# Peptides against a protein of PDB entry 3B8E: the designs that were tried, part 15

Target 1, 230 residues: chain A of PDB entry 3B8E
Amino acid sequence: PFLIFIIANIPLPLGTVTILCIDLGTDMVPAISLAYEQAESDIMKRQPRNPKTDKLVNEQLISMAYGQIGMIQALGGFFTYFVILAENGFLPIHLLGLRVNWDDRWINDVEDSYGQQWTYEQRKIVEFTCHTPFFVTIVVVQWADLVICKTRRNSVFQQGMKNKILIFGLFEETALAAFLSYCPGMGVALRMYPLKPTWWFCAFPYSLLIFVYDEVRKLIIRRRPGGWVE

## One batch from the design tools (peptide; aimed at target 1 K164 I165 F171)

Design b1_p12_8_s2 (made by RFdiffusion4, then SolubleMPNN; from b1_p12_8, 10 letters changed)
Fold by OpenDDE base, seed 5:
Structure b1_p12_8_s2 (fold): chain B 230 residues (1-230), chain A 12 residues (1-12)
Amino acid sequence: as target 1 above (230 residues)
Amino acid sequence: LLELARKLAEEA
């Protein structure tokens, strides 16, 4: 999100506060819960890792976590961001290079895609209105991300949802997201303005995409052991 | 964390 903000010079899609809420707030308990996940049923059928040559965190794992899943998460967040701004009169093409004028408090006549002029205050309201849905979108896609992280090879349907700590983590992160989104004063304290409940559903297609993608990947691994997708 | 976030928001 921050890289695209710099490269494209768009209005800030995800604030520093929202990033902190994700990294330190919503992700902590879910990440810890994975330590309590039951071993996969086929673990004894796998060859042992060579501790001298095989890295615990390899390029393939990084590519999967950050390169593939992370990109789908980012796309989900940006989709929500662009939809909100488009509904407020700012089409995606018009946002390119707009940051300089957007962030200037002395410019009160920034035009949208339809010729409507926006004051600095109005622009900041719509910007902060985007931050909360972006944050919530990340939480929703993290549901799928956490669930797919339960296993490396077996389907989630084979593993089941027996980890009570993981289930608790899913509820905790969702409850925290709701608290940060709707508690009075969060707009002033965290620059996270309330969102319409319907915006929670905007991320669901991306969450489903992550889940389906990983299940297909795991299916391919089971059918073709030693493939490039392992 | 919320207190930290609040401080950052006030300084921004």
Scores: peptide ipSAE 0.014, ipTM 0.460, DockQ to the pose 0.028
OpenDDE base, seeds 1, 2, 3, 4: peptide ipSAE 0.008, 0.007, 0.000, 0.000; ipTM 0.397, 0.398, 0.273, 0.302; seed 3 fails the geometry check

Design b1_p12_8_s3 (made by RFdiffusion4, then SolubleMPNN; from b1_p12_8, 10 letters changed)
Fold by OpenDDE base, seed 5:
Structure b1_p12_8_s3 (fold): chain B 230 residues (1-230), chain A 12 residues (1-12)
Amino acid sequence: as target 1 above (230 residues)
Amino acid sequence: LLELARELAEKA
């Protein structure tokens, strides 16, 4: 998110506060819950890792976690961001390079894609209105990310949802997201303005995409052991 | 975290 903000010079899609709420708030309990996940049924059929040559965190794992899943998460957040701004008159093409004028307090006549002028205050309201849905979008896609992280090879349907700590983590992160989104004063305290409940559903296609993608990946690994998808 | 976020929001 921050890299695209710098490269494209768009209005800030995800604030520093929202990033901190993700990294330190919503992700902590879910991440810890994975330590309590039951071993996969086929673990004894795998060759042992060579501790001298095989890294715990290899390039393939990084590519999967950050390169593939992380990109789908980012796309989900940006989709929500662009939809909200488009509904307020700012089409995606018009946002490119707009940051300089957007962040200038002395410019009160920034035009949208339809020629409507926006004051600095109005622009900041719509910007902060984007931060909360972006945050919530990340939480919703994290549901799928956490669930797919339960296993490396077996389907989630084979593993099941027996980890009570993981289930608790899913509820905790969702409850925290709802609290930060709707508690009175969060707009002033965190610059996270309330979102319409319908915006929670905007991330669901991306969450489903993550889940389906990983299940297909795991299916390919099971059918073709030692492939490039492993 | 909320206090830190508040301080950051007030300074920004």
Scores: peptide ipSAE 0.010, ipTM 0.428, DockQ to the pose 0.027
OpenDDE base, seeds 1, 2, 3, 4: peptide ipSAE 0.009, 0.006, 0.006, 0.008; ipTM 0.421, 0.375, 0.332, 0.399; seed 3 fails the geometry check

Design b1_p12_8_s4 (made by RFdiffusion4, then SolubleMPNN; from b1_p12_8, 10 letters changed)
Fold by OpenDDE base, seed 5:
Structure b1_p12_8_s4 (fold): chain B 230 residues (1-230), chain A 12 residues (1-12)
Amino acid sequence: as target 1 above (230 residues)
Amino acid sequence: LLELARELAEEA
């Protein structure tokens, strides 16, 4: 998100506060919960790792976690961001390079894609209105991310949802997201303005995409052991 | 975390 903000010079899609809420707030308990996940049923059928040559965190795992899944998460967030701004008159093409004028408090006549002029205050309201849905979108896609992280090879349907700490983590992150989104004063305190409840559903297709993608990947691994998708 | 977030929001 921050890299695209710099490269494209668009209005800030995800604030520093929202990033901190994700990294330290919503992700902490879910990440810890994975330590309590039951071993996969086929673990004894796998070849042992060579501790001298095989890294615990290899390039393939990094590519999967941060490259592929991270890109889908970012796309989900940006989709929500662009939809909100488009509904307020700012089409995606018009946002390119707009940051300089957008962030200038002395410019009160920034035009949208339809020629409507926006004051600095109005622009900041719509910007902060985007931050909360972006944050919530990340939480919703993290549901799928956490669930797929339960296993490396077996389907989630084979593993089941027996980890009570993981289930608790899913509820905790969702409750925290709801608290930060709807508690009075969060707009002033955290620059996170309330969102319409319908915006929670905007991320569901991306969450489903992550889940389906990983299940297909795992299916391919089971059918073709030692493949490039392992 | 919320206090830190508030401080950052006030400085921004």
Scores: peptide ipSAE 0.012, ipTM 0.446, DockQ to the pose 0.027
OpenDDE base, seeds 1, 2, 3, 4: peptide ipSAE 0.009, 0.006, 0.000, 0.007; ipTM 0.440, 0.404, 0.304, 0.420; seed 3 fails the geometry check

## One batch from the design tools (peptide; aimed at target 1 I165 A175 F179)

Design b2_p13_1 (made by RFdiffusion4)
Pose (drawn by RFdiffusion4):
Structure b2_p13_1 (pose): chain A 230 residues (1-230), chain P 13 residues (1-13)
Amino acid sequence: as target 1 above (230 residues)
Amino acid sequence: IIVIILIFIVIYV
C-alpha cells in the first residue's frame, strides 16, 4: 500500500493508523490461538533439534509468506481498492496521480466533479472507505491464512479443524472488523461503513486462492518425501 | 449482539 503509492503515485490504499489494526488489534487473538494448536505427529520420536541449523524463524518461512502468501493476499486487497472506487469514479487504467487537498474542488476525473467537502470526499471514497475495505480484505484472507497456518504437513482434513479457540477466534476477529467498520462513530479515528452488500465479499475471491494452494503443496510435500523445490 | 457473542465465545473457550 505504501510501496506502490510511490512507484505509480496513486491514492494511498492503506493508512498508517489503519495498519495498527492488524497487529495490536485484529490478528492478535488468531495467532495467540494458533498456539493452542496441538500435535501433528509423534514428536517424541525425533532427535533434538540442532539449534545450529533448524532455526525458529527459518528463511524458508519468509519465502512461504513474505513472498508467496503475502502476495496473493496482497493482490486481493490491492484489488478491492480498485472496485471500491470504480463504483464512484475510479480510474480502471487512470488515476495514477497526486490529489491535493488545498485544491478544494478544482479537479476530478472519469466524468465527475470532486473536491471541497467532496475533498473531504475526494479523500473519503478512500479515507473512510478504500482503506477500511483494504482492511476487511486483509482479515478476509486472514481466514484462509489462519486455517493454513495450522500445519506445515497435514491438510485441514487430516487434522480436524477443531482448535476451539481459533475457530472461535475467527468470529472473534471478523466481528472486530465489522463492529469496527460500522462503529456507531469510531469512524473518526478509523474509517466509515463499507457497504455490507459487496464491499466485503470482493476480497473473498482471493481467500479461496490462498487456501487450496498451500493445501495442494502439502500434498506435493507428502506425495514426495524430500519434496523438490517446495 | 456481536459483543454478546464475543463474550460468550470468550467464556466458552

Design b2_p13_1_s1 (made by RFdiffusion4, then SolubleMPNN; from b2_p13_1, 12 letters changed)
Fold by OpenDDE base, seed 1:
Structure b2_p13_1_s1 (fold): chain B 230 residues (1-230), chain A 13 residues (1-13)
Amino acid sequence: as target 1 above (230 residues)
Amino acid sequence: SLKELLEQLRKLA
């Protein structure tokens, strides 16, 4: 995701503070919550792991989290980013190479896709308006990610929602997202301008996509162990 | 595998 910012030279889609809020504020509690998740019914029949040979986090989990799910998460964030900028007159194709002029405070006549001129301050407001919904999109996508990570092979419908700490983590990250989105002064303090409540729903298709994708993947793994989807 | 391919793509994103 950050590579797209560099390669395409687009305006910054996700600020440093927002990234820190994700990594330290949003992801930490949920990650800890997974350590307290109840074992899958099939895992309890397995021998204890050998610490010399068995990794706690296997390649399958790494590939899921940082490959497939990470791609969908990035797509969701960038989709939200492009939609907001398009609604403000900046079409995706126009954003390519715009970063240099966008970030120059001395250029106050940057044109959008429709020929409207934008001051530096106006551009930064739009940029920071993108940071909040990008963050919220990640949080909403993480709901699905955390739910699907409860199991390796079994469906969520089989494992159930028994981990109270996970539920607390989902609530905490959502409350943090709401606080950062709607608390007065967050635009100045954290460069996160308020989010329209309707934008929370923009991430839902991606959360659903992740959920469906993972359930289908797990179904295929259960039916065809060692298949190409692993 | 599909996962490996997607992870490679993820590294480029």
Scores: peptide ipSAE 0.015, ipTM 0.261, DockQ to the pose 0.019
OpenDDE base, seeds 2, 3, 4, 5: peptide ipSAE 0.000, 0.000, 0.000, 0.006; ipTM 0.278, 0.277, 0.336, 0.386; seeds 2, 3 fail the geometry check

Design b2_p13_1_s2 (made by RFdiffusion4, then SolubleMPNN; from b2_p13_1, 10 letters changed)
Fold by OpenDDE base, seed 3:
Structure b2_p13_1_s2 (fold): chain B 230 residues (1-230), chain A 13 residues (1-13)
Amino acid sequence: as target 1 above (230 residues)
Amino acid sequence: SILELLEKLRKEV
């Protein structure tokens, strides 16, 4: 989000403190919970890892995490961001290069896509209104991301949801998201203004997309062992 | 409090 903020010169989509809450708050417990996941039923049928040649974290895992799933997650967040700004009169094309004027407190007549003028205060309210839904979108997408990480080959339906610590992690990150979104004072402390409950649903298509994508990938791996998808 | 911690983090970052 911050890189796109700089490169595209758009209004800041997500605050720095909110990013820290994602990294330390919403990601940590779910990640630890995966250590308690039951082994896949076919794990003993796989060849053992060669510690001299096979790294625990390989290029394929990095490609999956950052190249594919991470891109879908980022798209979900930015989709939510652009929808909110569009509903407030700022179409995506108009946001390009707008940052300089947007962040200037002395410019109180920044025009939206429809010619309406916005004061600095009004613009900052809209900006901070985007931070909370963006954060919540990340959490909702992380539900699917965590669930798909349960297995490498087996379907989630084959593996089941027996890991109580993983389930706890899902509730913990959701509770944290709700706390940061709705607790009094969070708007001042984190620049996260309260979101309408409807914004929680904005991420659901992306969570579903990740889930379907991974299930299809795993299905291909099961049907064609040793393929390029594995 | 959690709020105080968050305020501290906000000031440090």
Scores: peptide ipSAE 0.013, ipTM 0.432, DockQ to the pose 0.041
OpenDDE base, seeds 1, 2, 4, 5: peptide ipSAE 0.006, 0.000, 0.007, 0.008; ipTM 0.350, 0.330, 0.389, 0.413

Design b2_p13_1_s3 (made by RFdiffusion4, then SolubleMPNN; from b2_p13_1, 11 letters changed)
Fold by OpenDDE base, seed 2:
Structure b2_p13_1_s3 (fold): chain B 230 residues (1-230), chain A 13 residues (1-13)
Amino acid sequence: as target 1 above (230 residues)
Amino acid sequence: SLLELLEKLRKEV
């Protein structure tokens, strides 16, 4: 998010505080929970791997898959960001290069896509209104990510949801998201303004996309063992 | 504390 902020010179989509909450809050318990995930039922059926070649290939493929998932997560957040700004009169194209004027407190006549002038205070309210739903979007997308990370080859439908620690992690990150989103004072303390409940649903298409992506990936792996998709 | 760090970061944004 921050890289796009710099490159495109758009208003900040996700605050540093919010990013910290993701990295230290929402990601920690889920990440630990994945370490305790039940082994795949087919692990014991696999032939010994070549430790030199198969490890490198697998690491690259895992890195690629997680990189792709991370990009989908980011896209989900940006989608939410652009929707919020568009609803407030700022179309995505208009945001390009707007940061300089957006962040200038002395400019109180920044125009939106429809010619409406926005004061500095109004702009900052809209900006901070984006932080919370962006964060929540990431959390909701992480639900799918965590679920798919349970297995490497098996479908979620095959492996099932047996890891109670993972389930706890999902609830924990959701509870944290709800706390940060709706607890009084979070807007002042963290620049995370409360979001409408409807914003939770903005992430669902992306969660589904990740789920479908991974299920397709796993299906390919099952049909072509030892392939480049593994 | 984490809260202090968050507050500091908030002010820097």
Scores: peptide ipSAE 0.013, ipTM 0.450, DockQ to the pose 0.032
OpenDDE base, seeds 1, 3, 4, 5: peptide ipSAE 0.012, 0.013, 0.012, 0.006; ipTM 0.386, 0.457, 0.419, 0.439

Design b2_p13_1_s4 (made by RFdiffusion4, then SolubleMPNN; from b2_p13_1, 11 letters changed)
Fold by OpenDDE base, seed 1:
Structure b2_p13_1_s4 (fold): chain B 230 residues (1-230), chain A 13 residues (1-13)
Amino acid sequence: as target 1 above (230 residues)
Amino acid sequence: ELQKLLEELRKLV
């Protein structure tokens, strides 16, 4: 998010406080829950990792985490961001290069795509209105990420949802996201303004895409062991 | 407690 903010000079899609809420709030319990996952049925048929030759973090893992899933997550967040700004009169093309004027406190006549003038305060309200839905979008796609991380090779349908700690983690991160989104004073305290409940569904296609993508990936690995996807 | 923690984090960031 921050890289695109710099490169495209768009209004800030996701605030630093909101990022901390993701990294320390919504991701922590779910990540810990994976330590309690049952071993895959084929784990004893796999050779142990050779610590001298096999990297713990390999190119395939980096490609999967950052190059594939991370990009889908970013696209989901930016989709939500662009839709909200478009609903408020700022089309995506108009946002390019707008940051300088957007962040200037002395410019109170920034025009939207329809010629409406926006004060600095109004612009900051709409910016912070984007932060919460972006955050919620990340939480919703993280549901899929957490579920796909249950296994490396087996389908989630083969593994099942027996990890009660993971289920608790999904509930906890969702409850925390709802709390941060709707608790009175969060707009002032965290610059997280309340979102319409409909915005929770905006991320669902991306969450489903992540899930389907990984299930297809795992299916390919199971059918073609030793392929480039593994 | 979470709000206080988040407020403290906000001051650090």
Scores: peptide ipSAE 0.008, ipTM 0.442, DockQ to the pose 0.045
OpenDDE base, seeds 2, 3, 4, 5: peptide ipSAE 0.000, 0.006, 0.000, 0.006; ipTM 0.345, 0.415, 0.315, 0.435; seed 5 fails the geometry check

Design b2_p13_2 (made by RFdiffusion4)
Pose (drawn by RFdiffusion4):
Parts: structure tokens; C-alpha cells; sequence
Structure b2_p13_2 (pose): chain A 230 residues (1-230), chain P 13 residues (1-13)
């Protein structure tokens, strides 16, 4: 959101105060719950891990996330940001440009008249909007994320999805999102109510992508002992 | 507890 905000100088898809809603807020309970996760095999049948090699935060870890599911999770939120506007004057292939504030009215685009009080608005289909969606979009995929980061070898099937806390940590997250996106007023610090009708589901298309993917490879992993590149 | 919390949150929606 900040990165592409510079390369193609488009409108800020995600705010900073908006980022401190994934960490010390929403994703919180989910990850804590990840811990209550149980065994995945008879571990008391394997030499002790050699602390010289198999680190905790391996770098394959980074690959399988910081550059793989952080992306297909990237596109999903970097999509909703678009159609959060298209239904207000989004430039499907346009927009790519600054948007002053002292401008107050003077300019707009794609057949419109945006600015002052609609400048609070020219930055409201984004502020109290786009951001907040690019938020729910996050959590949206954090589901398939939270359900895939529950094994590194077994399918959600071969390992029943019964992490009581986590299952009942999901609502415990999703709810925070909405009880936060429709907060009777805590929209001053955060943003405004994103139209329940669609503004949510739009990110859900991608979550199904995440899931099946890591769900597949795990097979490639199992159907292949010392699985190749994967 | 988590179930209750989840139910409460759902109802709050």
C-alpha cells in the first residue's frame, strides 16, 4: 500500500493508523490461538533439532509467506481498493496522480466534481472507505491464512479443523473488524462503514486462492518425499 | 469462554 503509493503515485490504499489494526488488534488472537494447535505427528521420534541449522524463523518461511502468500493476499486487498472506487469515480486505468487537499474542489476525474467537503470526501471514498475495506480484505484472507498456518504437512482434513480457540478465534477476529467498521462512531480514529452488501465479499474471491494453493503443495510435499523445489 | 465471546460478537453484529 505504501510501496505502490510511490511507484505509480496513486491514492494511499492503506493508512498507517490503519496498519496498527492488524498487529496489536485483529491478527492478535488468531496467532495466539495458533499455539494451542496440537501435534502433527509422533515427534518424540526424531533426533533433537540441530540449533546450528533448522532455525525457528527459517528463510524458506520467508519465501512461503513474505513472497508467496503475502502476494496473493496482496492482490486481493490491492483489488478491493479499486472496486471501492469504481462505484464512485474510480479510474480503472486512470487516477495515477496526486490529490491535494488545499485544492478544495477545483479538480476531479472520470466524469465528476470532487473537492471541498467532497475533499473531505475526495479523501473519504478512501479515508473512511478504501482503507477500511483494504482492511477487511486483509482479515478476509487471514482466514484461509489462519487455516493454512495450521500445519506444514497435513491437510485441513487429515488434521480436523478443531482448534477450539482458533475456530472460535476467527469470529473473535472477523467480529472485531465489523464491530470496528460499523463502530457507532469510532470512525474518527478509524474509517467508515463499508457497504455490507459487497464491500466485504470482494476480497473473499482471493481467499479461496490462498487456501487451495498451500493445500495442494502439501500434497506435492507428501506425494513426493524430499519434494523438489517446494 | 471463547464460544461465548464468539457468540457475543456475532450477536453484536
Amino acid sequence: as target 1 above (230 residues)
Amino acid sequence: VFVVVSVVLVLSL

Design b2_p13_2_s1 (made by RFdiffusion4, then SolubleMPNN; from b2_p13_2, 12 letters changed)
Fold by OpenDDE base, seed 1:
Structure b2_p13_2_s1 (fold): chain B 230 residues (1-230), chain A 13 residues (1-13)
Amino acid sequence: as target 1 above (230 residues)
Amino acid sequence: EAEERAEELLKLI
């Protein structure tokens, strides 16, 4: 997200406080929850790995998978950001190069895509209104990421949702997202303005895409053991 | 309209 902010010179899509809430608030408990995940139902039926020939982790596969998931996650966040700005009169093409004027407190006549003038204060309300839905989009996408991380090879439908700590982690990150989004004073304290309930659904296609992508990947691994996807 | 939209966003707060 920050790289696109620099390269495209767009208004800030995600604040530093929001990033800290992701990294420390939403990701930590879910990551710990994975340490308590039950072994895959077939893991004890596999031969022990040869430590001389078999890597614990296919570095290439994991790098590709996490790289692709991270790109889908970033696309989801930016999609939500562009939707909110477009709903407020700023089309994606108009945002290119706008950052300099957007962040200038002395410019109170920044035009949107429809020729309407926005004061600095109004623009900052819109910007901070984007930060919360971007954060929520990340949380909703992380639901899929956590669920797919339960298994390396088996489908989630085969493994099931037996880890109560993971379920608790999903509840906690969602409750935190709701708290940060709707608690009075969060706009002043954290620059996280409340989101319309409908904006929660902007992330769902991307969450589903990650889930389907990983299930297809795992299906390929199951059907073609020893393939380049393993 | 920009003011109305900003006010609508503020009413969510």
Scores: peptide ipSAE 0.080, ipTM 0.739, DockQ to the pose 0.025
OpenDDE base, seeds 2, 3, 4, 5: peptide ipSAE 0.016, 0.012, 0.069, 0.014; ipTM 0.515, 0.378, 0.746, 0.455; seeds 2, 5 fail the geometry check

Design b2_p13_2_s2 (made by RFdiffusion4, then SolubleMPNN; from b2_p13_2, 11 letters changed)
Fold by OpenDDE base, seed 2:
Structure b2_p13_2_s2 (fold): chain B 230 residues (1-230), chain A 13 residues (1-13)
Amino acid sequence: as target 1 above (230 residues)
Amino acid sequence: SAEERAKELLERL
């Protein structure tokens, strides 16, 4: 999120403290849960390959998986961010390069995509309105991402939800999201304003999409072992 | 407060 903020010069979609809460709070337990995930039944039946090559392949696969998860989460968050801003008159194209004027407290006539002028205070309200939904969206997307990353080839329905650590991680991150979203004073302390419950559902279509995509991918892998999709 | 206004905005969305 912060990289896109710098590159695109858009209004800040997520506060730095909130990013730290994601990296240190919500991601830690899920990451540990993935490390202790039960081996897929098909993996354990394979003969040991060359230990040197297998280690490199596993490190690459883990790095790729974490990289992909992070990208998917960011995309989900940005989707919510762009929806909120678009509903407030700021279309995605209009946000490009807007940061300089957006953050200037002396400019009180920043125009939206429809020519409406926004004061500094109004802009900051909209910006901080994005923080909580962005964070919650990441958590909701993480539910799907963690479940799909649990297995490489087997369906979630075949492998099941046997990892208690993963389940605990899902509850922990959800509880943290609820705390940050609804605890009094979070708007002042973290610039995270209270979230309307309906915004929790904003990420659900995206989570469903990635879940379906991954299940289809896994189905293809099962039908064509050793294919390019693996 | 800015928080109340933000909440009202979210309620309208």
Scores: peptide ipSAE 0.029, ipTM 0.659, DockQ to the pose 0.079
OpenDDE base, seeds 1, 3, 4, 5: peptide ipSAE 0.020, 0.028, 0.023, 0.019; ipTM 0.646, 0.628, 0.637, 0.640

Design b2_p13_2_s3 (made by RFdiffusion4, then SolubleMPNN; from b2_p13_2, 12 letters changed)
Fold by OpenDDE base, seed 4:
Structure b2_p13_2_s3 (fold): chain B 230 residues (1-230), chain A 13 residues (1-13)
Amino acid sequence: as target 1 above (230 residues)
Amino acid sequence: DAEKRAEELLKLI
């Protein structure tokens, strides 16, 4: 998120405090839950036949998987960000290079894509309204990612929700998202303004796409063992 | 209207 903010010079999509809440509060329990996934998982059933080669391959595959998951989460967050800004009159193309004027307190006539002028205070309300949905989008995408990460080859429907720590992590991250979104004072303390319930659904298409993509990938792996998709 | 939209967002807070 921060790299795109610098490169594209767009309004800040996610606050630094919100990033810390994701890294420390939301990602930690999921990571622990994956470490304690039951031996019935096809990931855990693969004892490394060769400790030297299979450990390096596994660490690289884990690093690549987490890197790809993080990229998809960021894409989902940016989608929600662009949807909210577009609903408020700022089309994605108009946001490019807008950061300098957006963050300037002395400019109270920043035009949107429709020629409407926005004061600094109004712009910051819209920006902080984007921070919470970006966070919630990451959480909703993480639901899919956590469920999918239980298996490499088996469908989620075949593996089931046997990891109690994973289930607990899903409830915890959801409760944290609800707390940060709706607790009084979070707008002042964290610059996370309350969400319309409709914004929770913006992430669902992405979660569904990830789920479908992974189920299709797993289906291909099951039908063609030893393919490059593995 | 930017003002009306900002006010609508503020009413959520």
Scores: peptide ipSAE 0.158, ipTM 0.810, DockQ to the pose 0.025
OpenDDE base, seeds 1, 2, 3, 5: peptide ipSAE 0.133, 0.016, 0.013, 0.128; ipTM 0.789, 0.508, 0.379, 0.796; seed 1 fails the geometry check

Design b2_p13_2_s4 (made by RFdiffusion4, then SolubleMPNN; from b2_p13_2, 11 letters changed)
Fold by OpenDDE base, seed 3:
Structure b2_p13_2_s4 (fold): chain B 230 residues (1-230), chain A 13 residues (1-13)
Amino acid sequence: as target 1 above (230 residues)
Amino acid sequence: SALERALELLKLL
């Protein structure tokens, strides 16, 4: 989010404090829960990792995590961001390069895509209105991300949802997201304004896409062992 | 409270 904010010079999609809430709040328990996942049925048929040659975090994992899944997650967040700004009169094309004027407190006549002028205060309200839905979008796509991380080759349907700690993690991150989104004072404390409940559903297509994509990937790996997808 | 202090620290960030 912050890289696109700089490169495209758009209004800030996600606040720094909100990012910290993701990294330290919603992601921690889910990540720990994966340590309690049951081994895949074929794990004993695989050779043990060589600690000297085989990296725990390999290029394939980085490519999958950041290059594929992470990009889909980012797209989901930005989709929500652009929809909110468009509903407030700022079309995506109009946001490009707007940051300089958007963040200038002395410019009180920034025009939207329809010629309506926005004061600095009004612009900041809209910006902070985007932070919470973007955050919630990330949490919703993380549901799928956590579920797909349960296995390397087996389908989630083969592995099942037996890890109670993982299930707890999904509820915990969702409850924390709801708390941060709707608790009184969060708008002042975290610049996370309350969101309409409908915004939770904006991420669902992307969450489903992540899930389907990974299940298809795993299916390909199972059908064609040793392929480039592995 | 510990929560209030945490929120204050978060507000400074």
Scores: peptide ipSAE 0.005, ipTM 0.321, DockQ to the pose 0.044
OpenDDE base, seeds 1, 2, 4, 5: peptide ipSAE 0.000, 0.000, 0.005, 0.005; ipTM 0.286, 0.296, 0.370, 0.357; seeds 1, 4, 5 fail the geometry check

Design b2_p13_3 (made by RFdiffusion4)
Pose (drawn by RFdiffusion4):
Order: C-alpha cells, then sequence, then structure tokens
Structure b2_p13_3 (pose): chain A 230 residues (1-230), chain P 13 residues (1-13)
C-alpha cells in the first residue's frame, strides 16, 4: 500500500493508523490461538533439532509467506481498493496522480466534480472507505491464512479443524473488524462503514486462492518425499 | 470461547 503509493503515485490504499489494526488488534487472537494447535505427528521420534541449522524463523518461511502468500493476499486487497472506487469515480486505468487537499474542489476525474467537503470526500471514498475495505480484505484472507498456518504437512482434513480457540478465534477476529467498521462513531480514529452488501465479499474471491494453493503443495510435499523445489 | 465468539458475532451484526 505504501510501496505502490510511490511507484505509480496513486491514492494511499492503506493508512498507517490503519496498519496498527492487524498487529496489536485483529491478527492478535488468531496467532495466539495458533499456539494451542496440537501435534502433527509422533515427534518424540526424531533426533533433537540441531540449533545450528533448522532455525525457528527459517528463510524458507519467508519465501512461503513474505513472497508467496503475502502476494496473493496482496493482490486481493490491492483489488478491493479499486472496486471501492469504481462505484464512485474510480479510474480503472486512470487516476495515477496526486490529490491535493488545499485544492478544495477545483479538480476531479472520470466524469465528476470532487473537492471541498467532497475533499473531505475526495479523500473519504478512501479515508473512511478504501482503507477500511483494504482492511477487511486483509482479515478476509487471514481466514484461509489462519487455516493454512495450522500445519506444514497435513491437510485441513487429515487434521480436523478443531482448534476450539482458533475456530472461535476467527469470529473473535472477523467480528472485531465489523464491530470496528460499523463502530457507532469510532470512525473518527478509524474509517467508515463499508457497504455490507459487497464491500466485504470482494476480497473473499482471493481467499479461496490462498487456501487451495498451500493445500495442494502439501500434497506435492507428501506425494513426494524430499519434495523438489517446494 | 464459543460464547465469546457468538457474542462478538452478534454485536458485529
Amino acid sequence: as target 1 above (230 residues)
Amino acid sequence: FFVLSVVLFVLAL
């Protein structure tokens, strides 16, 4: 959101105060719950891990996330940001450009008249909007994320999805999102109510992508002992 | 946990 905000100087898809809603806020309970996760095999049947090699935060870890599911999770939220505007004057292939504030009115685009009070608006189909969606879009995928980061070898099936806390940590997250996106007013610090009708589901198309993917490879992993590149 | 999750869900509606 901040990165592409510079390369193509488009409108800020995600805010900073808006980022401190994934960490010390929403993703919180989910990850804590990840811990209550149980065994995945008879571990008391393997030499002790050699602290010289198999680190905790491996770098394959980074690949399987920071550059793989952080992306297809990236596109999903970096999509909703578009159709959060298209239904207001989004430039499908346009927009790529600054948007002053002292401008107050004077300019708009794709057949419109945006600015002052609609400048609080020219930055409100984004502020109290686009951001907040690019938020719920996050959590949206954090589901398939939270359900895939529950094994590194077994399918959600071969390992029943019964992490009581986590299952009942999901609603415990998703709810925070909405109870926060429709907060009777805590929209001053955060953003405004994203139209329940669609503004949510739009990110859900991608979550199904995440899932099946890591779900597949795991087979490639199993169907192949010392699985190749994966 | 279940109760809490249901409560939060209802509040979210």

